# Designs tried in a protein design run: peptides against a protein of PDB entry 4KTY. Part 48

Target 1, 266 residues: chain A of PDB entry 4KTY
Amino acid sequence: YVLNDIGVIFYGEVNDIKTRSWSYGQFEDGILDTCLYVMDRAQMDLSGRGNPIKVSRVGSAMVNAKDDEGVLVGSWDNIYAYGVPPSAWTGSVDILLEYRSSENPVRYGQCWVFAGVFNTFLRCLGIPARIVTNYFSAHDNDANLQMDIFLEEDGNVNSKLTKDSVWNYHCWNEAWMTRPDLPVGFGGWQAVDSTPQENSDGMYRCGPASVQAIKHGHVCFQFDAPFVFAEVNSDLIYITAKKDGTHVVENVDATHIGKLIVTKQI

## One batch from the design tools (peptide; made by RFdiffusion4, then SolubleMPNN)

Design b1_p12_5_s3 (from b1_p12_5, 5 letters changed)
Fold by OpenDDE base, seed 4:
Structure b1_p12_5_s3 (fold): chain B 266 residues (1-266), chain A 12 residues (1-12)
Amino acid sequence: as target 1 above (266 residues)
Amino acid sequence: MPKLKLLEEDEP
């Protein structure tokens, strides 16, 4: 989890799982310097750089360009004319070196690109890390721990009535650390996510959230546990928006979200 | 329903 410089990222559909190789390159020339530069750009206090909780949280913010001119600009509109399409990247090295050289955000990334670069950042700094893929991953935009799906009276989905969405898959990272700020037993793997999805106390960042806490429904533990919990275990709430403006809950599906969570072992 | 992310070809 620290020494491997090549990895596998899972993607696709739950019934058609696909894999791609990703070169992390954490030992290549200039990469450690770039990771230090990222923390410098974040104005991270030197005293905090030895704390994996602080480092992973700063990394989750800085790997995306939002708020702080971080590493990667996200794009999902299939228009990549002003940069590199997310699918063209094969590893973290070119992205990080471009960022270091240009001192400007690199275009463009999606979840696996963010996760790949973030994995390099964590491993480069000696934090054991892995990429996790969640199939049918929820994006709870209103922090209600449910996925609201609005239907027209004809049964068609109205995507304009909510910002909630379900990804066919989503990639994030898990980082290994102790959590002295949490009760005993909630150290180990921590979910962290650099894909800019939601604002967390003023910045687009996510985690570290204790995987053990999430597995046991402890959503009160810092950081961003409700959001991560929702990604893997939201109920789908199908709501019919009637012409008179009333909403009627038609169905609840507790089985759709988080059907499969996969990561590469050792 | 599901928001589609980019599907890429499998790498050998």
Scores: peptide ipSAE 0.023, ipTM 0.511, DockQ to the pose 0.154; fails the geometry check
Fold by OpenDDE base, seed 2:
Structure b1_p12_5_s3 (fold): chain B 266 residues (1-266), chain A 12 residues (1-12)
Amino acid sequence: as target 1 above (266 residues)
Amino acid sequence: MPKLKLLEEDEP
């Protein structure tokens, strides 16, 4: 994992899985220096820089520009006139070098760009890391571990009431580390995500969340286990808002979210 | 409906 500087990112649809190449370039000139600069911008204590738990959590915050003028500005509105469209990036090197040179957030990224840059950051710092793609990935806004989809009486989605959303696919990272802060058995792969989705204890960051904890439903374990659990295992709750103000559950779909999770094994 | 990412199938 750490030695591979070229990767594959999965995207598309569950029924038509696509791949794109991504150059991580963790050994290219200036990249390690840039990763150290990122931690400097985060004002990370030197003592914490040897702790993969702290490093991965800081990385999840700093790879996005929110809160801290981190590396990448996210955009999903198809307006990219003041930067590079997310689809035009082919690797992490140009992004990281631009950030280091300009000392300003780079425009623009979406999930695979965030995941690509974050993967470079982790690998550059000696943390084994991989990109994971989740198809039908939930975005829970209220941490209730379900997708509340409000419907009008005609069956159309009430966008005003519906706060939760589902991505056709979402990319995040898994980082390998021990978790002495958790019970025995919950080390190994940890989910971390630099795509700005939800606020976690005051910042747009996510993880590290123990993959083993998520698989066994231990959502009480730090960090952000409820959010990551919801991304892969939320039930869709279809609720009709009646004219009298009452809510009626019309349907529950426990099969829609997290239909497929894929990663490259090398 | 799910949100669609920008990444298109015909992108290099």
Scores: peptide ipSAE 0.025, ipTM 0.556, DockQ to the pose 0.180
Fold by OpenDDE base, seed 1:
Structure b1_p12_5_s3 (fold): chain B 266 residues (1-266), chain A 12 residues (1-12)
Amino acid sequence: as target 1 above (266 residues)
Amino acid sequence: MPKLKLLEEDEP
């Protein structure tokens, strides 16, 4: 998890799982310097740079360009006229070196690009890390641990009543660390996500969230456990919006979200 | 409907 400089990222559909190679290149020239530069841009104190909790949280913020002119600009508009299409990237090295050279955010990324670059950042700094792909990944926008789907009276979906959405797949990272800030047993793999999805205490960042805590429903543990829990285990709530403004729950699907979570085992 | 990522949209 630290020594491997080439990886595989899972994507596609749950019924048609696909893989792509990604070069992490954490040992290539200039990459460590760039990771240190990222922490410098984050104004991270030297005393915190040895703490994987702080480093992973800062990394989750700084790998995206939001808030802090971090590494990657996210885009999902399928235009990408002022940069590189997310699909054109094959590894982290070119992105990180461009960032270091230009001192400006690199365009463009989507989840696997964010996850790839973040994985390099973590591994470069000696934090064991892997990429995780979640199929039917929920994006809970209102922090209610539900995926609200509003229906018109005719049964058609009204996407205007909620910002909640489901990705066909989403990639994030897990980083290995102890969690002395949590109860005993909630160290190990921690979910961290640099794809800018939701604001976490003033910044677009996510984690570290204890995977063990999430698996056992302990969403009260820092950081961002409710959001990560929702990504993998949200119930789909189908709500009919009546003309009189009342809402009626028509159906609940507890099986759709997080149907498959895939990661490389070694 | 799920949102499609770029790679999924570009695939035949």
Scores: peptide ipSAE 0.024, ipTM 0.541, DockQ to the pose 0.191; fails the geometry check
Fold by OpenDDE base, seed 5:
Structure b1_p12_5_s3 (fold): chain B 266 residues (1-266), chain A 12 residues (1-12)
Amino acid sequence: as target 1 above (266 residues)
Amino acid sequence: MPKLKLLEEDEP
């Protein structure tokens, strides 16, 4: 989880799992320096740089460009004329070195690119890390732990009312650390996500959220446990918007979200 | 309402 510089990222559909290789390159020249530079740009105190909780949280913020001119600009609009299409990246090294050289956010990333770069960052700093792929990953944007899908009376999705969304798959990271800030037993793998999805206490970041806490429904545990819980365990609530403006719950699907979570073994 | 990633579009 620290020594491997080549990895595999899972993608595709839950019934058609695919893999792509990713070069982490955490030992290549300039990469450690770049990771330190990232923490410098975050204005992270030196004393905090040895704390994997702080480092992973800062990394979660800084691997995306939002708020702080971090490493990667996300784009999902299929218009990548002003940079590199996310699919063109094969590893973290070129991205990180470009960031260090240009001192500007690199375009463009999507979840696996964010996860790949973040994995390099974590491993480079000696934090055991892996990429996790969640199929049918929920994006709860109102922090209610539900996916509210609003339907017109004809059964079509009302895109104006529906704010929540589901990724066919989403990649994030798990970082291994102790959690002395949590009760005993909630150390180990911590979910961290650098893909800019939601604001977490003032910045687009996510985690570290205890995987054990999430598994046991402890959404009150820092950081961002409700969001991560929702990603893997949200119910889909289908709500019909009536002509009179009233809303009626038509269906609840408790099986759609988080059908499969996959990670590579080292 | 699944969002398709670019990778899925480019590599079916």
Scores: peptide ipSAE 0.024, ipTM 0.549, DockQ to the pose 0.174

Design b1_p12_5_s4 (from b1_p12_5, 7 letters changed)
Fold by OpenDDE base, seed 3:
Structure b1_p12_5_s4 (fold): chain B 266 residues (1-266), chain A 12 residues (1-12)
Amino acid sequence: as target 1 above (266 residues)
Amino acid sequence: MPKLKLKEEPEP
């Protein structure tokens, strides 16, 4: 994991899986210095820099520009006039070196770019890491572990009431570490996500969440296990909003979210 | 079905 400087990121649709090569470049000149600079910008204590739990959590915050002028600005509106389109990036090196040189957030990224840069950050700091792609990835906005889809009486989605959403695919990272802060057996792979999706205790960050805990339905463990659980296992709740203001649950789909989770074996 | 958020397709 740590020694591989080139990887493959899965994307596309569940019925048309695509792959993209990504250069992590964790051994390239200036990359380690940039990773240290990122932790300096986060004002991370030196004593914490040897702790993969703290490092991965800080990394999840700092790879995105929100809150802290971190590495990447996300854009999902197909307007990239003030930077580089997310699809134009081929690796992490140019992004990280630009960030270090300019000392300003780099434009633009989407999930695979965030995941690529975050993978470099983790590997550069000696944390085994991989990218995970989830097809039909839920984004729970109200922390209820459900995708609440509000429908008008005509069957159209009420976009004002519907806050939750589903990505066709989403990429995040898994980092390998011990979790002495969790019960025995919940070490190993930890989900971490630098794509700015939800606020976690005051910052746009996610994880580390124990993959084993999530697989066993334990969402009570730090960090952000409910959100990660929802990404892969949310039920779709179809709610009709009636004209009288009443809500009626019409359907529940427990099979739509998290249909396929793919990662490269490295 | 909910409207999916679509990611940009990366260039190969």
Scores: peptide ipSAE 0.228, ipTM 0.822, DockQ to the pose 0.438
Fold by OpenDDE base, seed 1:
Structure b1_p12_5_s4 (fold): chain B 266 residues (1-266), chain A 12 residues (1-12)
Amino acid sequence: as target 1 above (266 residues)
Amino acid sequence: MPKLKLKEEPEP
């Protein structure tokens, strides 16, 4: 998890799983310097730079360009007119070196690019890290741990009543660390995500969230455990919006979200 | 069915 400089990222659909090689390059010239520069841009105190909890949280913020002119600009418009299409990247090195040289956010990324660059950042700083792919990944926008699907009285979906959405797949990272700030047993793998999805205490960041805590339904622990839980285990709630403004739950699907979570074992 | 957002398919 630290020594491997080449990895595999899973993507595609649950019924058509695909793999892509990604060069992390955490040992290449200038990469460590760039990771230090990222922490400098974040104004991270030197005393915090040895703490994987703080480092991973800062990394989750700084690998995206939102809020802080971090490394990558996300785009999902399929145009990418002012940069490199997300699919054209083959590794983290060119992105990180461009960021260091230009001192400006690099265009463009999507989840696997964010996850690839973040994986390099973590590994470069000695934090064991891996990429995780979740198929049918929920994006809970209202922090209710549900994926709300509103239906008109005719049974058609009304997409205007909620911002909740499902990705065909989503990639994030897991970082290995102790969690002395949590109860015993919730160390180990921590979910961290640099793809800008939701605001966490004023910044687009996510984690570290204890994977063990989430697996056991403990979403009360810092950081962002409810959001990560929702990504992998949201119930689909089909709600009919009546003309009188009342909502009626028509159906619940507890099996759709998080159908498959894949990560490299070695 | 929920509204599915499709991400760009990475090239091999």
Scores: peptide ipSAE 0.078, ipTM 0.750, DockQ to the pose 0.441
Fold by OpenDDE base, seed 5:
Structure b1_p12_5_s4 (fold): chain B 266 residues (1-266), chain A 12 residues (1-12)
Amino acid sequence: as target 1 above (266 residues)
Amino acid sequence: MPKLKLKEEPEP
């Protein structure tokens, strides 16, 4: 988890799982310096830099460019004219070195790029980390643990009312650490995500959320457990918007989200 | 079914 500098990232569809190689390069020249620079840009206290909880949370914020001029600018519009297409990246090193050199956010990333760079950051700082791919990954934007899908009376999705969304796949990270801030048994793997999806207490960041806590339905545990829980286990709620402005729940699908979660063990 | 948001497919 720390020593491997080459990895595999899972992507594609649940019924057509694909893999790509990713070079983490956590031992390459300038990478540690860049990780320290990232923490400097975050104005992270020196005393906090030895705490994997703080480091992973700061990393989740700083690997994305939002709020703090962090490492990567996300783009999902298939317009990459002012940078590198997300698919063109083969590893973290060029991204991190460009960030360090230019002192400006690097364009562009999507979830696997964010996860790849974040994995390098964590591993470089001695935090065991892996990339996780979730197929049919929910994006709950109102923290209600549901995917609210609003339908017109004709059965078409009302895109104006429907704010929640589902990714065909999403990549994030799990970082291994103790959680002395949580009850006993909720250490180990912690979900952390640097893809800018939702605001968490003032910044686009996510985690660390205890994987064990989430598995046991403890969504009250810091940080961002409700969001991560929703990504893997939210129900789809189909709501018909009537002409009179009333809403009626037509159907609930508890099986669509989080159909498969995949990670490499090395 | 909700409309899936699609990630960019990485080049081979």
Scores: peptide ipSAE 0.083, ipTM 0.765, DockQ to the pose 0.425
Fold by OpenDDE base, seed 4:
Structure b1_p12_5_s4 (fold): chain B 266 residues (1-266), chain A 12 residues (1-12)
Amino acid sequence: as target 1 above (266 residues)
Amino acid sequence: MPKLKLKEEPEP
């Protein structure tokens, strides 16, 4: 989890799982210096740079360009005219070196690109890290721990009534650390995500959230545990929006989200 | 079923 410079990222569909190679390159020339530069751009106090909780949280913010002119600009519109398409990246090195050289955000990334670069950042700084892929990954936009699906009276989905959405798959990271700020037993793997999905206390960042806490439904623990819980275990709530403006819950599906979570074991 | 947001597929 620290020494491997090449990895595999899972993607595709739950019934058609695909893999791609990703070069992390954490030992290549200039990469450590770039990771230090990222923390410098974040104005991170030197005293905090030895704390994996602080480092992973800062990394989750800085690997995306939002708020702080961080590393990667996300794009999901299939129009990549002003940069490199997310699919064209094969590793973290070119992205990080471009960021260091230009001192401007690199275009463009999606979840596996964010996760790949963030994995390099964590490993480069000596934090054991891996990429996790979740199939049917929920994006709860209103922090209600539900995936709201609005239906017209004819049963068609009205995508304009909510910002909640489900990704076919989503990639994030798990970082290994102790959590002295949490109860005993909630150390170990922590979910962290650099894909800019939701604002967390003023910045687009996510985690560290205790994987053990999430698995046991403990969403009260810092950081962003409700959001990460929702990604893997949201109920789909089908709501009919009636012409009179009333909402009626038609169905609840507790089995659709988080059907498969995949990561490398070694 | 909800409409899925689709990630860009990596180049083969």
Scores: peptide ipSAE 0.237, ipTM 0.823, DockQ to the pose 0.435

Design b1_p12_6_s1 (from b1_p12_6, 9 letters changed)
Fold by OpenDDE base, seed 3:
Structure b1_p12_6_s1 (fold): chain B 266 residues (1-266), chain A 12 residues (1-12)
Amino acid sequence: as target 1 above (266 residues)
Amino acid sequence: APPKLELKKEVV
């Protein structure tokens, strides 16, 4: 989890699972120096740099460019004219070295690129880390732990009312650490996500959230446990918006989200 | 163009 510099990332769809190789390159020249530079850009104090809770939370914020001129600019509109298409990247090294040399965010990333770069950052700093892929991954944007899908009377999705979304797949990271700030038993793997999805206490970041807490339905513990829980366990609530302004719950699907969660033991 | 299956997509 720290020493392996080449990995596999799962992607695609639940019925057409694909794999891609990713070079983490955590031992390549200039990569550790770039990870230290990222923490310098975050204005992280020296006393915090030995704490994996603080480091993983700062890394979650800084691997994305939002708020703080961090490493990667996300793009999901299939327009990549001002940079490199997300699918063209094969590893973290070129991205991190470009960031260090240009001192500007690198274009472009999607979830597996964010997860790949973040995995390098964590491993460089001695934090055991792996990439996780969730198929049918929910994006709860109002923190209600459910996917509210609004339908027109004809059964089509009302895109104006529907704010929540479901992705075919999403990639994030798990980092291994003790959690002395949590009750006993909630250490070990912590979910952390650098893909900019939701604001967490003023910044686009996510985690560390205890995987054990999430598995047992404990969403009251820091950080971002409700959001991570929703990604893997949200119910789909199908709501028909009537012409008279009334809303009627037509169906609830408790089985769609988090259909498959996979990680390579690497 | 990158294969459509590589990109994250909304399914709802």
Scores: peptide ipSAE 0.155, ipTM 0.748, DockQ to the pose 0.125
Fold by OpenDDE base, seed 5:
Structure b1_p12_6_s1 (fold): chain B 266 residues (1-266), chain A 12 residues (1-12)
Amino acid sequence: as target 1 above (266 residues)
Amino acid sequence: APPKLELKKEVV
């Protein structure tokens, strides 16, 4: 997990699983310096840089450009005129070196690019890390642990009322660490995500969330456990918005979200 | 154009 500099990222659809190679390059020249620079830009105390909880949380914020002029600008609109299309990246090295050289956010990333760069950051700093792909990944935007899908009376999605979304796939990271801040047994793999999805206590960041805690329904544990839980286990709530302004729950689907979660053991 | 199969896509 720390020593492997080449990986595989899963993407595509649950019924058409695809893989791409990704070069992490955590041992390449300038990469460690860039990781230190990222922590410097985050104004991270030197005493915190040895703590994987703090490092992974800072990394989740700083690998995205939001709030703090971090590494990557996300784009999902298929308009990449001012940078590199997310699909053109083959590894983390060029992105990190460009960031270090330009001192400006690199354009553009999507979830696997964020996860790839974040995986390099974690591994470079000696934190065992892997990329996880979740198919039918929920994005809960109101922290209710549900995907509220509003329908018109004709059965079409009301995009104005529907704020929650479901992705065909999403990539994030798991980082291995002890969690002395949590009850015994909730160390090990921690979900961390650098794709800017939701604000977590003032910044676009996510985790570390204990994978064991989430598996046991302990969403009260720091950090962002409700959000990560929702990504993998939200119910789809179909709500018909009536013309009279009333809302009626038409259906609940508890099986759609998190249908397949895959990671490579490296 | 719909996002390419390679790209993350909103499905709901």
Scores: peptide ipSAE 0.157, ipTM 0.742, DockQ to the pose 0.156
Fold by OpenDDE base, seed 1:
Structure b1_p12_6_s1 (fold): chain B 266 residues (1-266), chain A 12 residues (1-12)
Amino acid sequence: as target 1 above (266 residues)
Amino acid sequence: APPKLELKKEVV
């Protein structure tokens, strides 16, 4: 998890699972220096830089460009004229070195690019890390732990009534650490995500969220456990919006979200 | 253009 400089990232669809190689390059010249520079740009106190909880949380914020002029600009509109298409990246090294040289956010990333760069950052700093892919990944926008799907009275989907969405796949990271700030048993793998999805206490960041806590339905523990729980275990709630403004739950699907979660075993 | 299959996309 720390020593492997080449990885495999899973993507595609649950019925058409694909893999791509990703070079993390955590031992390449200038990469560790760039990771230290990222923490400097975050204005992270030296006393916090040895704490994997603080480091992973700062990394989740700084690998995306939102809020803090971090490493990567996300784009999902299929228009990449002012940078590199997300699919053209093959590793973290070029991205991190460009960021260090230009001192400006690098264009463009999507979830696997964010996860790849974040994995390099974590490993450079001695934090065991891996990439996780979730198929049918929910994006809960209103923190209600459910995926709302609104239907018109005719049964057509009205996507304007909610910002909740389901992605064919999403990639994030798990980082290994102790959690002395949590009850005993909730150390180990922690979900962290640098893809800018939701605001967490004023910044686009996510985690560390205890994977063990989430697996046991404990979403009350810091950080961002409700959001990560929703990504993997949201119920789809089909709601008919009536003309009178009333909502009627028509159906609930508890099996669609988080249909497959994949990570490379090392 | 990157294949649509490589990109994250919304599903219902």
Scores: peptide ipSAE 0.134, ipTM 0.740, DockQ to the pose 0.125
Fold by OpenDDE base, seed 4:
Structure b1_p12_6_s1 (fold): chain B 266 residues (1-266), chain A 12 residues (1-12)
Amino acid sequence: as target 1 above (266 residues)
Amino acid sequence: APPKLELKKEVV
């Protein structure tokens, strides 16, 4: 979890699972210095840099460029003319070194790129970390713990009526730490995500959320447990928008989201 | 162009 400099990231679809190699390069020249620079750019107090809770939360904010001129600019519109396409990256080293050299956000990333760079950041700082892939990953935009899918009267999806979305897959990180701020038993693996999805108390960041808490349905624990729970266990609510403006729940699917969660064993 | 299979995409 700390010593492996090459990893495997799972992607694709639940019925067509694919893998790609990713070079973390946490021991390469300039990479640790860049991770320290990232914390400096975040204006992180020296006293906080020894706390994996604070470090992982700051890292989740700073690996994305939103709010704070962090490492990576996300793009999902299939228009990558002003940078490197997300699929062209093979590791964290080039991204981190470009960020350190240019002092500007690097274009472009998607979830596995964010997760790859964030995994390097965590490992550089001695935090055991791994990448997790969730197939049929929900993005709950309104924090209601359900995934609203609006249908036209003909049964076609109207994606304009909600900002909620389901992804074929999503990648985030799990970081190993104690959680003295939580009840006993909720330490260990913590979900953290640097892909800019939702605002968490003023910044695009996510976690650390206790994986044990999420597995037991405890969404009341800091940080971002409701959002992470929704990613893996939202109910799909199919709502028909009638011409008269009424909404009718046509179906509820409690089995679709989080169909498969995969991580590499070490 | 169809989205690259490697890219994250919305599904229903």
Scores: peptide ipSAE 0.123, ipTM 0.734, DockQ to the pose 0.151

